Peptides against a protein of PDB entry 4A54. Designs and how they scored, part 16

Target 1, 94 residues: chain A of PDB entry 4A54
Amino acid sequence: MSVADFYGSNVEVLLNNDSKARGVITNFDSSNSILQLRLANDSTKSIVTKDIKDLRILPKNEIMPKNGTKSPSTNSTKLKSAETYSSKNKWSMD

## One batch from the design tools (peptide; aimed at target 1 F6 D54)

Design b2_p17_1_s4 (made by RFdiffusion4, then SolubleMPNN; from b2_p17_1, 9 letters changed)
Fold by OpenDDE base, seed 4:
Structure b2_p17_1_s4 (fold): chain B 94 residues (1-94), chain A 17 residues (1-17)
Amino acid sequence: as target 1 above (94 residues)
Amino acid sequence: LEKLTKELKEALNKILS
């Protein structure tokens, strides 16, 4: 499993300085070891992974504190468990 | 969520190791 598999996940990050950040994982720069989060205000925060003390994935229903800005509909990309959708591609040749 | 969190941490650690 790669970090990219978690894109779209809402996370809380605890930094070494005891500050916290909450946001959706949008990117990971492997070259620079930077995790990018989209915050509730639609800004992007870049976090150096070495500065991360701890992190957790947040449940979809945790209401990010509404600062009065429109909670972006976090399209909870349901990490659909790989339910083997047996997509019966019924290629109906009619 | 705990499992997923663990997997994310593992994924990060693999890249940072």
Scores: peptide ipSAE 0.538, ipTM 0.883, DockQ to the pose 0.597
OpenDDE base, seeds 1, 2, 3, 5: peptide ipSAE 0.522, 0.524, 0.541, 0.515; ipTM 0.884, 0.886, 0.885, 0.884; seeds 1, 2, 3, 5 fail the geometry check

Design b2_p17_2 (made by RFdiffusion4)
Pose (drawn by RFdiffusion4):
Structure b2_p17_2 (pose): chain A 94 residues (1-94), chain P 17 residues (1-17)
Amino acid sequence: as target 1 above (94 residues)
Amino acid sequence: EEIDLELDFETGKVFFK
């Protein structure tokens, strides 16, 4: 497969200077081989791929925190509140 | 899990290590 399939992929890259960086890919130009990474900290960074020493794809979610649960639901409630409260599950022993 | 990759700069193809 080509890199177009991996656009938007979150991966980590080690550069020739033994430094590490990870971000979500946004673009790659064939003529110049230039990669833009959009990091989850609302920052954009353009890096030419020629400075890549090595490349790896990071695990999906739980990248920084370490857990042992399936986590089938995100259960996130950032902003947008309503007048209803829910705990654990809506239905139990059903 | 982590996945290691190799990139071909001439073709833009991605290979798995």

Design b2_p17_2_s1 (made by RFdiffusion4, then SolubleMPNN; from b2_p17_2, 8 letters changed)
Fold by OpenDDE base, seed 4:
Structure b2_p17_2_s1 (fold): chain B 94 residues (1-94), chain A 17 residues (1-17)
Amino acid sequence: as target 1 above (94 residues)
Amino acid sequence: EVVELKLDLETGEIYFK
């Protein structure tokens, strides 16, 4: 079976340096031994196959960790502390 | 389901583990 049979598949690549890459297989250059992935940010990453320790196909329902999905910053709505307008009782001393 | 693969680094062939 060739890499081309997995074009369009989501994969996780474990590299020899213990780093991981996740993306969709878009191309394989057999002459240079380079696997090309499309990442979650729509950029492309080229990986030399010699640097690959392990490869796995991810299930279709596995949400690729968008590196850039900022956890929705729960805008902690700063509850504007209701500044209790202390009505300065102008005690008009007559 | 997660499928683990073995890549032949020389040929680019992929095998199921």
Scores: peptide ipSAE 0.215, ipTM 0.797, DockQ to the pose 0.601
OpenDDE base, seeds 1, 2, 3, 5: peptide ipSAE 0.206, 0.207, 0.212, 0.209; ipTM 0.791, 0.786, 0.796, 0.794

Design b2_p17_2_s2 (made by RFdiffusion4, then SolubleMPNN; from b2_p17_2, 7 letters changed)
Fold by OpenDDE base, seed 4:
Parts: sequence; C-alpha cells; structure tokens
Structure b2_p17_2_s2 (fold): chain B 94 residues (1-94), chain A 17 residues (1-17)
Amino acid sequence: as target 1 above (94 residues)
Amino acid sequence: EVVDLSLDLETGEIYFK
C-alpha cells in the first residue's frame, strides 16, 4: 500500500528524537521524502521521513488531546515557495 | 483500533506491523 491510501487519516508520528506529532496526512513527497500533516490548529507540518521512527493510524473516535506538548522546534526549513514566474509568453504575431 | 505502520522511506510504501 502507498501513503496515498491513507490521505485524510489521523496519524501519530513518533520521531527519532522521541518527540511526537499528530495530524492528518495531506501529502507525501516521495522525491524529497517529506510527509505533510495538517495539525489541529490547521497549520501544516512537513516531516522528513528519515526522522520518522514509527507511524500509527489513530482511530476516528480518538479525540486528539490538544496536548500543549511543546512542539519540538523542528527547524522549519522554509521551503522557499518557488514563485512560479508565469512568464507570459507574449506571442508577438508580426 | 490503532494500526501500527512502517514506512518504506525510499518508495513511500506502507506496511502493517
């Protein structure tokens, strides 16, 4: 099965540093090995798969406790949004 | 029920534990 089969599922991710993240799987970038989660506050967290120790799917009925657990300061590498410069190809008809 | 998964980091394939 692929990660895509679990899009929309609530998961708990155990990281190699023993910190935990909980959220909904929204995307997986296989080329960059990045798992994207939507958190309870509607923010998005990107996790490098090499940092994942374990992954589990949570049951639908489990109220995600807003554990105010210190979000591990994962160095959010600001993925610079590649501004797609839409070069308007002005087709100059002569 | 909680389902434990393993992720293949190269392929993105998920396995049940």
Scores: peptide ipSAE 0.205, ipTM 0.790, DockQ to the pose 0.624
OpenDDE base, seeds 1, 2, 3, 5: peptide ipSAE 0.197, 0.204, 0.202, 0.199; ipTM 0.789, 0.791, 0.791, 0.789

Design b2_p17_2_s3 (made by RFdiffusion4, then SolubleMPNN; from b2_p17_2, 7 letters changed)
Fold by OpenDDE base, seed 1:
Structure b2_p17_2_s3 (fold): chain B 94 residues (1-94), chain A 17 residues (1-17)
Amino acid sequence: as target 1 above (94 residues)
Amino acid sequence: EVIELELDLKTGEIYFK
């Protein structure tokens, strides 16, 4: 699988500084190792992957970030819930 | 069900654990 399989998925990213970002995956730049999220306010946040501690795919029951707009759909394999762990760090889900 | 995944942070490849 690839991160592209999760385009349009709602995710929560835990960063190495223990800050969190929640948004929809819109792009991944493998050349520069940058993950792009669209946030609830429709702004875009670029995250350098080396700063990611852990990432989880949010279940469908969780509200996707949106400002009165529908979430993007994907035809990719859908997972109810997934926890993605970095080889660098471990994360306990809240 | 929670699925554990490993992410290659450089390539974006994802693997089941």
Scores: peptide ipSAE 0.238, ipTM 0.781, DockQ to the pose 0.304
OpenDDE base, seeds 2, 3, 4, 5: peptide ipSAE 0.235, 0.230, 0.238, 0.235; ipTM 0.780, 0.771, 0.785, 0.782

Design b2_p17_2_s4 (made by RFdiffusion4, then SolubleMPNN; from b2_p17_2, 7 letters changed)
Fold by OpenDDE base, seed 4:
Structure b2_p17_2_s4 (fold): chain B 94 residues (1-94), chain A 17 residues (1-17)
Amino acid sequence: as target 1 above (94 residues)
Amino acid sequence: DVIDLELDLKTGEIYFK
């Protein structure tokens, strides 16, 4: 199945630095390996997939992130190659 | 319930864990 099948779903992203981001999936750019989330404050957060450790769909009864909650910062750099990293495939940067 | 996913970073495919 595709990430597009989960557009509109509320998700939690666990990053490699153990920080978390929560939001609604709005887009995925496969060319640049960027997952886009809409946050509770209606802002958009772009996450480079190389920084993602785990991804999960939250249940409908799960609360949305609080307004003003800090989201992890990530770069928007295009990744060049894919590699196996832990339990997922990962892109590498130059 | 929470569903844990694995993302294929190249294709955008998602798999259930």
Scores: peptide ipSAE 0.251, ipTM 0.798, DockQ to the pose 0.563
OpenDDE base, seeds 1, 2, 3, 5: peptide ipSAE 0.241, 0.247, 0.184, 0.247; ipTM 0.784, 0.786, 0.753, 0.790

Design b2_p17_3 (made by RFdiffusion4)
Pose (drawn by RFdiffusion4):
Structure b2_p17_3 (pose): chain A 94 residues (1-94), chain P 17 residues (1-17)
Amino acid sequence: as target 1 above (94 residues)
Amino acid sequence: EEKEIEIDFETGEVFFK
């Protein structure tokens, strides 16, 4: 498969200078081989791939925090509040 | 899991290690 399939993929890259960086890929140009990474900290960074020493794809979610649960639901409530409260599950022993 | 890969600069093809 080509890199177009991996666009938007979050991966970590080690450069020739033994430094590490990870971000979500946005673009790759064939003529110049230039990669733009959009990091989750609302920052954009353009890096030419020729400086890559090695590449690896990071695990999905839980990258920084370590847990041992399936986490089938995100259960996130950032911004947008309503007049209803829910705890654990809406239905139990059903 | 983590995955290691290589990219070919001439073609843009991706190879898995």

Design b2_p17_3_s1 (made by RFdiffusion4, then SolubleMPNN; from b2_p17_3, 8 letters changed)
Fold by OpenDDE base, seed 2:
Structure b2_p17_3_s1 (fold): chain B 94 residues (1-94), chain A 17 residues (1-17)
Amino acid sequence: as target 1 above (94 residues)
Amino acid sequence: EVIKFSIDLETGEVTFE
């Protein structure tokens, strides 16, 4: 499967400069390696994936952007990001 | 039960472990 299966998921992105962005995944451009997020203010942020240090899916009980869609995570499921700073993000779903 | 998965940030490929 692809990142498209996670469209509508609320995520936190940690960038290489240690800044964070939170938003809903709206698109992924594989050709240009760009992840697009809708932010809480309904603006769109495009992030080059090479600038991403880590990414995690936020639990449903966390605050979502205004126009966010349902996260694949359930209240009964705990998602943990694996400690990685590579181009590959790893998560565990309990 | 713990389901592990990863996303390749370059390709967007999702892999289950």
Scores: peptide ipSAE 0.099, ipTM 0.653, DockQ to the pose 0.218
OpenDDE base, seeds 1, 3, 4, 5: peptide ipSAE 0.093, 0.092, 0.091, 0.092; ipTM 0.659, 0.655, 0.653, 0.658; seed 3 fails the geometry check

Design b2_p17_3_s2 (made by RFdiffusion4, then SolubleMPNN; from b2_p17_3, 7 letters changed)
Fold by OpenDDE base, seed 4:
Structure b2_p17_3_s2 (fold): chain B 94 residues (1-94), chain A 17 residues (1-17)
Amino acid sequence: as target 1 above (94 residues)
Amino acid sequence: EVIDFEIDLKTGEVTFK
């Protein structure tokens, strides 16, 4: 499974310095080893993956305790399971 | 449920813990 399968997922990243970042995965740059998060304020944070101690996917239903950090707007981008689009080649034989 | 995972920094492969 790739990081791309989690694009749009809300995650909590624990860094090596014990700081935490929460946001939606928007991109992963494998060449530079950078994970990109969109934060609650719509800003983008780039995290060097070597600085990541732990990463967890936040459940959709977790009532984040309203501790004063504005939870990034859970844009529930439903990771629609890649429905196998059976390419029904509609052979329109006209 | 919280899902913990690791990322392969070279490939971007995700491994669940």
Scores: peptide ipSAE 0.348, ipTM 0.828, DockQ to the pose 0.613
OpenDDE base, seeds 1, 2, 3, 5: peptide ipSAE 0.319, 0.337, 0.312, 0.325; ipTM 0.812, 0.818, 0.809, 0.817

Design b2_p17_3_s3 (made by RFdiffusion4, then SolubleMPNN; from b2_p17_3, 9 letters changed)
Fold by OpenDDE base, seed 5:
Structure b2_p17_3_s3 (fold): chain B 94 residues (1-94), chain A 17 residues (1-17)
Amino acid sequence: as target 1 above (94 residues)
Amino acid sequence: MVIDFKIDLSTGEVTFK
């Protein structure tokens, strides 16, 4: 199996300088020994594999900290639950 | 499910443990 089978997977890379990078694997160049990641800010980072100390696949449920691009405050228009005041006209026919 | 694997970073070969 190859790294290409993991394209589109979220990973955490530990570098030799003890820094970490998180991103999606977009490409691997075996000839030049370069791993390419797409970061949370949609930028790309190329990492020389000799600088990698460790690499792990992140589970799909780990919310990658999206760089706080302001999620557009979807104005949750509070759907005012129209309290349909069902005025039950109590027609008391007495 | 955690899958243990090793990557050969020179070749890109993935081996499952």
Scores: peptide ipSAE 0.383, ipTM 0.835, DockQ to the pose 0.401
OpenDDE base, seeds 1, 2, 3, 4: peptide ipSAE 0.379, 0.373, 0.368, 0.383; ipTM 0.831, 0.833, 0.833, 0.843; seeds 2, 3 fail the geometry check

Design b2_p17_3_s4 (made by RFdiffusion4, then SolubleMPNN; from b2_p17_3, 10 letters changed)
Fold by OpenDDE base, seed 2:
Structure b2_p17_3_s4 (fold): chain B 94 residues (1-94), chain A 17 residues (1-17)
Amino acid sequence: as target 1 above (94 residues)
Amino acid sequence: MVIDFTIDLSTGEITFK
């Protein structure tokens, strides 16, 4: 499975500087290792995955402020509320 | 239900545990 399967999902990203970003996954650039989020203010944030400490998918039932952008009806199979602590697989390219 | 997964942040591959 890939992060592309989670396009349109709401996520919280914990960065290495302990700051947090929340948004909808809009794109992932595997070539450059960049995760793109759409933020609540409709701006986009590009995050270098190297700077990500942790990522969690927020359950749909969390009262995210309805910014009314039509979630494209991607048939997101009900991934049940996975409180998924993504531990960063450190791509240790030694 | 908490689902544990790992993401390869270089490839975007998700592995469920």
Scores: peptide ipSAE 0.298, ipTM 0.806, DockQ to the pose 0.242
OpenDDE base, seeds 1, 3, 4, 5: peptide ipSAE 0.289, 0.286, 0.283, 0.288; ipTM 0.803, 0.803, 0.802, 0.805; seed 5 fails the geometry check

Design b2_p17_4 (made by RFdiffusion4)
Pose (drawn by RFdiffusion4):
Structure b2_p17_4 (pose): chain A 94 residues (1-94), chain P 17 residues (1-17)
Amino acid sequence: as target 1 above (94 residues)
Amino acid sequence: EELEEETEELKEALEEE
């Protein structure tokens, strides 16, 4: 597969200077081999791939926090509130 | 194992391009 399939992929990269950086890929140019990474902290960073010493894809979600649960639902409620409250599950023992 | 295979494929694609 080509890199186009991995565009938007969140991976970690170690550079020739033994520094590490991870971000979600946005672009790669073939002529110059230049990679733009859009990090989840609302920042953009352009890095030429020639400075890559090694590359690895990070696990999906739970990258920084460590947990042992399946987490089938995100259960997130950031912004947008309504007049209804829900706890654990809407239906139990059904 | 799936992530290791995908990481190898990505490294190979970068080296080819």

Design b2_p17_4_s1 (made by RFdiffusion4, then SolubleMPNN; from b2_p17_4, 5 letters changed)
Fold by OpenDDE base, seed 3:
Structure b2_p17_4_s1 (fold): chain B 94 residues (1-94), chain A 17 residues (1-17)
Amino acid sequence: as target 1 above (94 residues)
Amino acid sequence: EELEKLTKELKEALKKE
């Protein structure tokens, strides 16, 4: 199998410096041996394969913690419906 | 488990390319 067969998979990568990265595999540069991950914050991390100590594929149901991007509080500006009271001046022309 | 197998396959793919 090729690395491309795993595009879209969630992985946890343990680096040689004992740091961890979690993300979706988006690309692999075979010429430079660079694995590209999309992180939970939608940023991209490039990892050189030689710096990988270990990795594991995560189950699909593991909801990557949505970094609570503060849903922009859609200030529901309550469009105060200015009820323009159209005073129907019924001018009865006799 | 299936995930362990897939993980092994990914590790081997990363070494061969």
Scores: peptide ipSAE 0.646, ipTM 0.918, DockQ to the pose 0.665
OpenDDE base, seeds 1, 2, 4, 5: peptide ipSAE 0.602, 0.613, 0.641, 0.641; ipTM 0.917, 0.917, 0.917, 0.917; seeds 1, 2 fail the geometry check

Design b2_p17_4_s2 (made by RFdiffusion4, then SolubleMPNN; from b2_p17_4, 5 letters changed)
Fold by OpenDDE base, seed 4:
Structure b2_p17_4_s2 (fold): chain B 94 residues (1-94), chain A 17 residues (1-17)
Amino acid sequence: as target 1 above (94 residues)
Amino acid sequence: DELEKLTEELKKALEKE
């Protein structure tokens, strides 16, 4: 089985510095031994495997606390099309 | 536990690559 078989799995990673990361496995770079996670804020975190102290797969129903970052309501500011009044300067050549 | 088994398989995959 390869790491690629686990793409889309939600994992908790304990690092050697005792920090934790939670995210979905999106990629693995075997040449550099780098595990890529998509975090709850849609950012990407790259983790070198040597820095991993422990790892576990989370159940699908563990809603990663989406920090309810309110999707900024894209206020579609309707850019009011500034009607460029083309003032036709009719240059009357006398 | 199925998740424990999958976790061990993932750990094994990370060690082989």
Scores: peptide ipSAE 0.649, ipTM 0.920, DockQ to the pose 0.601
OpenDDE base, seeds 1, 2, 3, 5: peptide ipSAE 0.621, 0.640, 0.649, 0.618; ipTM 0.918, 0.920, 0.920, 0.919

Design b2_p17_4_s3 (made by RFdiffusion4, then SolubleMPNN; from b2_p17_4, 5 letters changed)
Fold by OpenDDE base, seed 3:
Structure b2_p17_4_s3 (fold): chain B 94 residues (1-94), chain A 17 residues (1-17)
Amino acid sequence: as target 1 above (94 residues)
Amino acid sequence: SELEELTKKLKEALEKE
């Protein structure tokens, strides 16, 4: 299996410096051996695999950070329809 | 456990790439 098969999985990573990171796997750069996690605050963390001491996949029932999919606020830029006031010059010739 | 097995597979994948 490839790392890509685990995209979307929630993981806890223990680093060599004994710090921990928790997040969803969003990407893996195989050329540079960099694992990318989306954290609970919606930020991204890049981790070099050589810095990983241990990791585990977390059960789905743990509160996935509600990726508040901010629905892209379609800033419906209301195109102010420039009402071209066609001044109909009513030339009343009577 | 299933999660332990998946974790093992992920570790193996990370080591191979």
Scores: peptide ipSAE 0.645, ipTM 0.916, DockQ to the pose 0.639
OpenDDE base, seeds 1, 2, 4, 5: peptide ipSAE 0.608, 0.607, 0.639, 0.641; ipTM 0.914, 0.915, 0.915, 0.915

Design b2_p17_4_s4 (made by RFdiffusion4, then SolubleMPNN; from b2_p17_4 with E5K E6L E12K)
Fold by OpenDDE base, seed 3:
Structure b2_p17_4_s4 (fold): chain B 94 residues (1-94), chain A 17 residues (1-17)
Amino acid sequence: as target 1 above (94 residues)
Amino acid sequence: EELEKLTEELKKALEEE
């Protein structure tokens, strides 16, 4: 299999410095051996394969904590329906 | 487990490319 077969997979990467990264595999540069992850904050992290100590694929149901990007409170501006009272002037023409 | 197998296949793919 190629690394491309795993695009869109959630992974946890353990680096040689004992730091961890979690993200979705978005790209792999085979020429430079660089794995790209999309992180929970929508940023991209590039990881050199030589710096990887270990990795694991996470289950699809592991909802990466959506950093609560505050859904912009759609201020539902209640469009106060200005009820334009159309005064029906019934002009009775005789 | 299936995820462990897939993980090993990913590791192998990263080493071969």
Scores: peptide ipSAE 0.647, ipTM 0.918, DockQ to the pose 0.674
OpenDDE base, seeds 1, 2, 4, 5: peptide ipSAE 0.605, 0.608, 0.643, 0.642; ipTM 0.916, 0.916, 0.918, 0.917

Design b2_p17_5 (made by RFdiffusion4)
Pose (drawn by RFdiffusion4):
Structure b2_p17_5 (pose): chain A 94 residues (1-94), chain P 17 residues (1-17)
Amino acid sequence: as target 1 above (94 residues)
Amino acid sequence: EETIEEIEEKLNESFEE
């Protein structure tokens, strides 16, 4: 597979200077081999790949927090509130 | 071209893991 398949992928990269950085890939140019990473902190960063010492793909979700649950639903409610409240599950013992 | 191939290989290996 080419890198185009891995565009938008969130990975961590160690550079030649033993520093680590992780972000979601946005682009890669073949002629110059230049990679743009869009990090989840609403920042963009352009880094030339030649400075990469090594690469690794990070786990999906739960990257920073550690948990042992399946988490089948995100159960997120940021912004957009309605007049209805829900707790645990809408249906129980059904 | 070689740098690109090395990057592809590393990404494919990491994906397979």

Design b2_p17_5_s1 (made by RFdiffusion4, then SolubleMPNN; from b2_p17_5, 8 letters changed)
Fold by OpenDDE base, seed 4:
Structure b2_p17_5_s1 (fold): chain B 94 residues (1-94), chain A 17 residues (1-17)
Amino acid sequence: as target 1 above (94 residues)
Amino acid sequence: SDLIEKLEEKLNKSAAE
């Protein structure tokens, strides 16, 4: 694939000076061999390709929907034990 | 450019991982 096929990819770039940059690939200047990244602060960083030691495409954090499985707070409604009203009708036989 | 090819190689390698 060409560089352009990776536009929109989030990457970590390791530079020859051992510094790192993270951002989204927004553009590539083929004439000057300059890779442009949009950083987290919405600024743009231009990186000369010759200064790139290594790069890694960051996995799309599938925002796993935190299926906040709302653990149904099993409100353990304490099933109030049905007090069997054993109405012992004490029939007083007089 | 050899530099462009090298960049593409790095990108393609990373995408395959």
Scores: peptide ipSAE 0.656, ipTM 0.918, DockQ to the pose 0.723
OpenDDE base, seeds 1, 2, 3, 5: peptide ipSAE 0.646, 0.647, 0.646, 0.647; ipTM 0.918, 0.918, 0.917, 0.918

Design b2_p17_5_s2 (made by RFdiffusion4, then SolubleMPNN; from b2_p17_5, 10 letters changed)
Fold by OpenDDE base, seed 3:
Structure b2_p17_5_s2 (fold): chain B 94 residues (1-94), chain A 17 residues (1-17)
Amino acid sequence: as target 1 above (94 residues)
Amino acid sequence: SELIKKLEKKLNKEYEK
């Protein structure tokens, strides 16, 4: 069984500093020994495996509190195309 | 390699529970 078999699993990671992180395993960098989690706020956290004290897989039915994915209001910042009014000052040559 | 094995061991243990 490889670490990749656990991609998509929801896990709780206990770190050596006794802090906890919960998220979905999205990647494992074997070269650098980094576990990547997607957190409830859709951010990603990279954890060095050396810092992991313990890890548990959460049951599928544990409703992670869906922090209401506020659909990122695509603030379509309508970049108001600053219509550069090229005021062509037509200098009327009289 | 050792870290991978440790992680796999931890994950496998949790998967078997």
Scores: peptide ipSAE 0.152, ipTM 0.708, DockQ to the pose 0.571
OpenDDE base, seeds 1, 2, 4, 5: peptide ipSAE 0.156, 0.146, 0.137, 0.140; ipTM 0.714, 0.698, 0.694, 0.695; seeds 1, 2 fail the geometry check

Design b2_p17_5_s3 (made by RFdiffusion4, then SolubleMPNN; from b2_p17_5, 8 letters changed)
Fold by OpenDDE base, seed 2:
Structure b2_p17_5_s3 (fold): chain B 94 residues (1-94), chain A 17 residues (1-17)
Amino acid sequence: as target 1 above (94 residues)
Amino acid sequence: SELIKWLEEKLNKSAAE
């Protein structure tokens, strides 16, 4: 597969300086061999391929530490389950 | 380029793990 086939993949990149970067592959500049990652803080990091020592695709279930960007609290309006008031039909037998 | 080929190889290997 081409690099573009991995767009949207979450990856860990080990750089030649032994630093690590984690992010989603958003773009690849083939002319300059630059891999673009979106980081957890929504910033973009551009990495020159020659500076990459190793990389791995992270499993989807690996909880990246959510930097606390407040997910907009969708006020889940607690749909109060309308308790179906069973109207007791008082059949008064007279 | 050789760099692109290397990157693709790394990605493909990682996806196969």
Scores: peptide ipSAE 0.687, ipTM 0.930, DockQ to the pose 0.826
OpenDDE base, seeds 1, 3, 4, 5: peptide ipSAE 0.686, 0.686, 0.679, 0.686; ipTM 0.930, 0.930, 0.930, 0.930

Design b2_p17_5_s4 (made by RFdiffusion4, then SolubleMPNN; from b2_p17_5, 8 letters changed)
Fold by OpenDDE base, seed 4:
Structure b2_p17_5_s4 (fold): chain B 94 residues (1-94), chain A 17 residues (1-17)
Amino acid sequence: as target 1 above (94 residues)
Amino acid sequence: SDLIKWLEEKLNKSYEE
């Protein structure tokens, strides 16, 4: 298969400097041999192939640690349930 | 390119594992 057949694959890239990058393959520049990854923080990292020591495809079930986008703690404004004071309509019969 | 071939080989090997 070509590199393009792996677009959308989640990969771990080990660089020659022993750093690691994990991301989804989004593009490959064949002219410059540059692999583009989308990282967990939605940023893009461009990696020159010559700087890659090793690469592996991550299994689909490997929960990429979602960089916990701190879901903005929706301040659950405790809507104080306004006690509906049931106005007892005292139907005064006369 | 030798680099492209190398990358393809790495990807294909990893896919088969």
Scores: peptide ipSAE 0.682, ipTM 0.929, DockQ to the pose 0.679
OpenDDE base, seeds 1, 2, 3, 5: peptide ipSAE 0.672, 0.671, 0.680, 0.680; ipTM 0.928, 0.928, 0.928, 0.928

Design b2_p17_6 (made by RFdiffusion4)
Pose (drawn by RFdiffusion4):
Formats: C-alpha cells, sequence, structure tokens
Structure b2_p17_6 (pose): chain A 94 residues (1-94), chain P 17 residues (1-17)
C-alpha cells in the first residue's frame, strides 16, 4: 500500500534528534517527501519526512488514558443539550 | 527520495499488521 491510504492516520514519529511527535497525517509530497500532521489540539504542523528516524501507528482512541473496557459507545454529550436525561441504558433487562 | 518513500511504506505496512 502507498502513503495515500495512511493519510489522516494518527501515528507517532521519532526524529533523528531522539524527540517524539504524534499527530494525524494530512499530506505527503513525493518530490520533496514533506508530511503535514494535523494534531488533535487544533494545530497544524508541516515536517519533512527526511528527519524521521522511525515511525509507528498509535492505538485507536484511549491513547493517553488507559482502560480495560470494550467501550462500545462513545456516550459523549459535548454542547447541544436537550430536555431529556438518560442514565446507563434506555432499556434494561429487555 | 524514492527509497525513503519505500522505507516509509514498508514501516507503515509492518506497523498496520
Amino acid sequence: as target 1 above (94 residues)
Amino acid sequence: NEEIEKEIEEKLNESAE
């Protein structure tokens, strides 16, 4: 597979200077081999790949926090509130 | 530049497995 398939992928990269950085890939140019990473902190960063010493793909979600649950649903409610409240599950023992 | 691109592709494919 080419890098185009891995565009938008969140990975971590260690540079020649033993520093580590991780972000979601946005682009890669073949002629110059230049990679743009869009990090989840609403920041963009352009880094030329020649400075990469090594590369690894990070686990999906739960990257920083460590848990042992399946987490089948995100159960997120940021912004947009309604007049209804729900706890644990809508249906139980059904 | 073509060799660096291939090395990156290989590392990505290995990391995806």

Design b2_p17_6_s1 (made by RFdiffusion4, then SolubleMPNN; from b2_p17_6, 6 letters changed)
Fold by OpenDDE base, seed 5:
Structure b2_p17_6_s1 (fold): chain B 94 residues (1-94), chain A 17 residues (1-17)
Amino acid sequence: as target 1 above (94 residues)
Amino acid sequence: NEELIKWLEEKLNESSK
């Protein structure tokens, strides 16, 4: 299979400097041999293939640390309905 | 580059087994 057949796969990449990157394969630049990964924080990392020591596809069941999609805390700004206190100005004209 | 591409494909294919 071609590299493109693995788009959308979660992978762990071991680099020659012994650092690791984990992400989803989003693109491959064949002209420059650059693999693009989308990381857990939604950033993109470009990796030159020559810098890769090893690569493995992660099983689907490995809970990628879901960057906790902070469910937008609906700060329900309770718009306190300004109860229009109709202060009845009792204009007692004495 | 062709060699690098082939290497990457091989690694991906091996990992998919």
Scores: peptide ipSAE 0.666, ipTM 0.926, DockQ to the pose 0.654
OpenDDE base, seeds 1, 2, 3, 4: peptide ipSAE 0.661, 0.659, 0.660, 0.653; ipTM 0.926, 0.924, 0.926, 0.924; seed 4 fails the geometry check

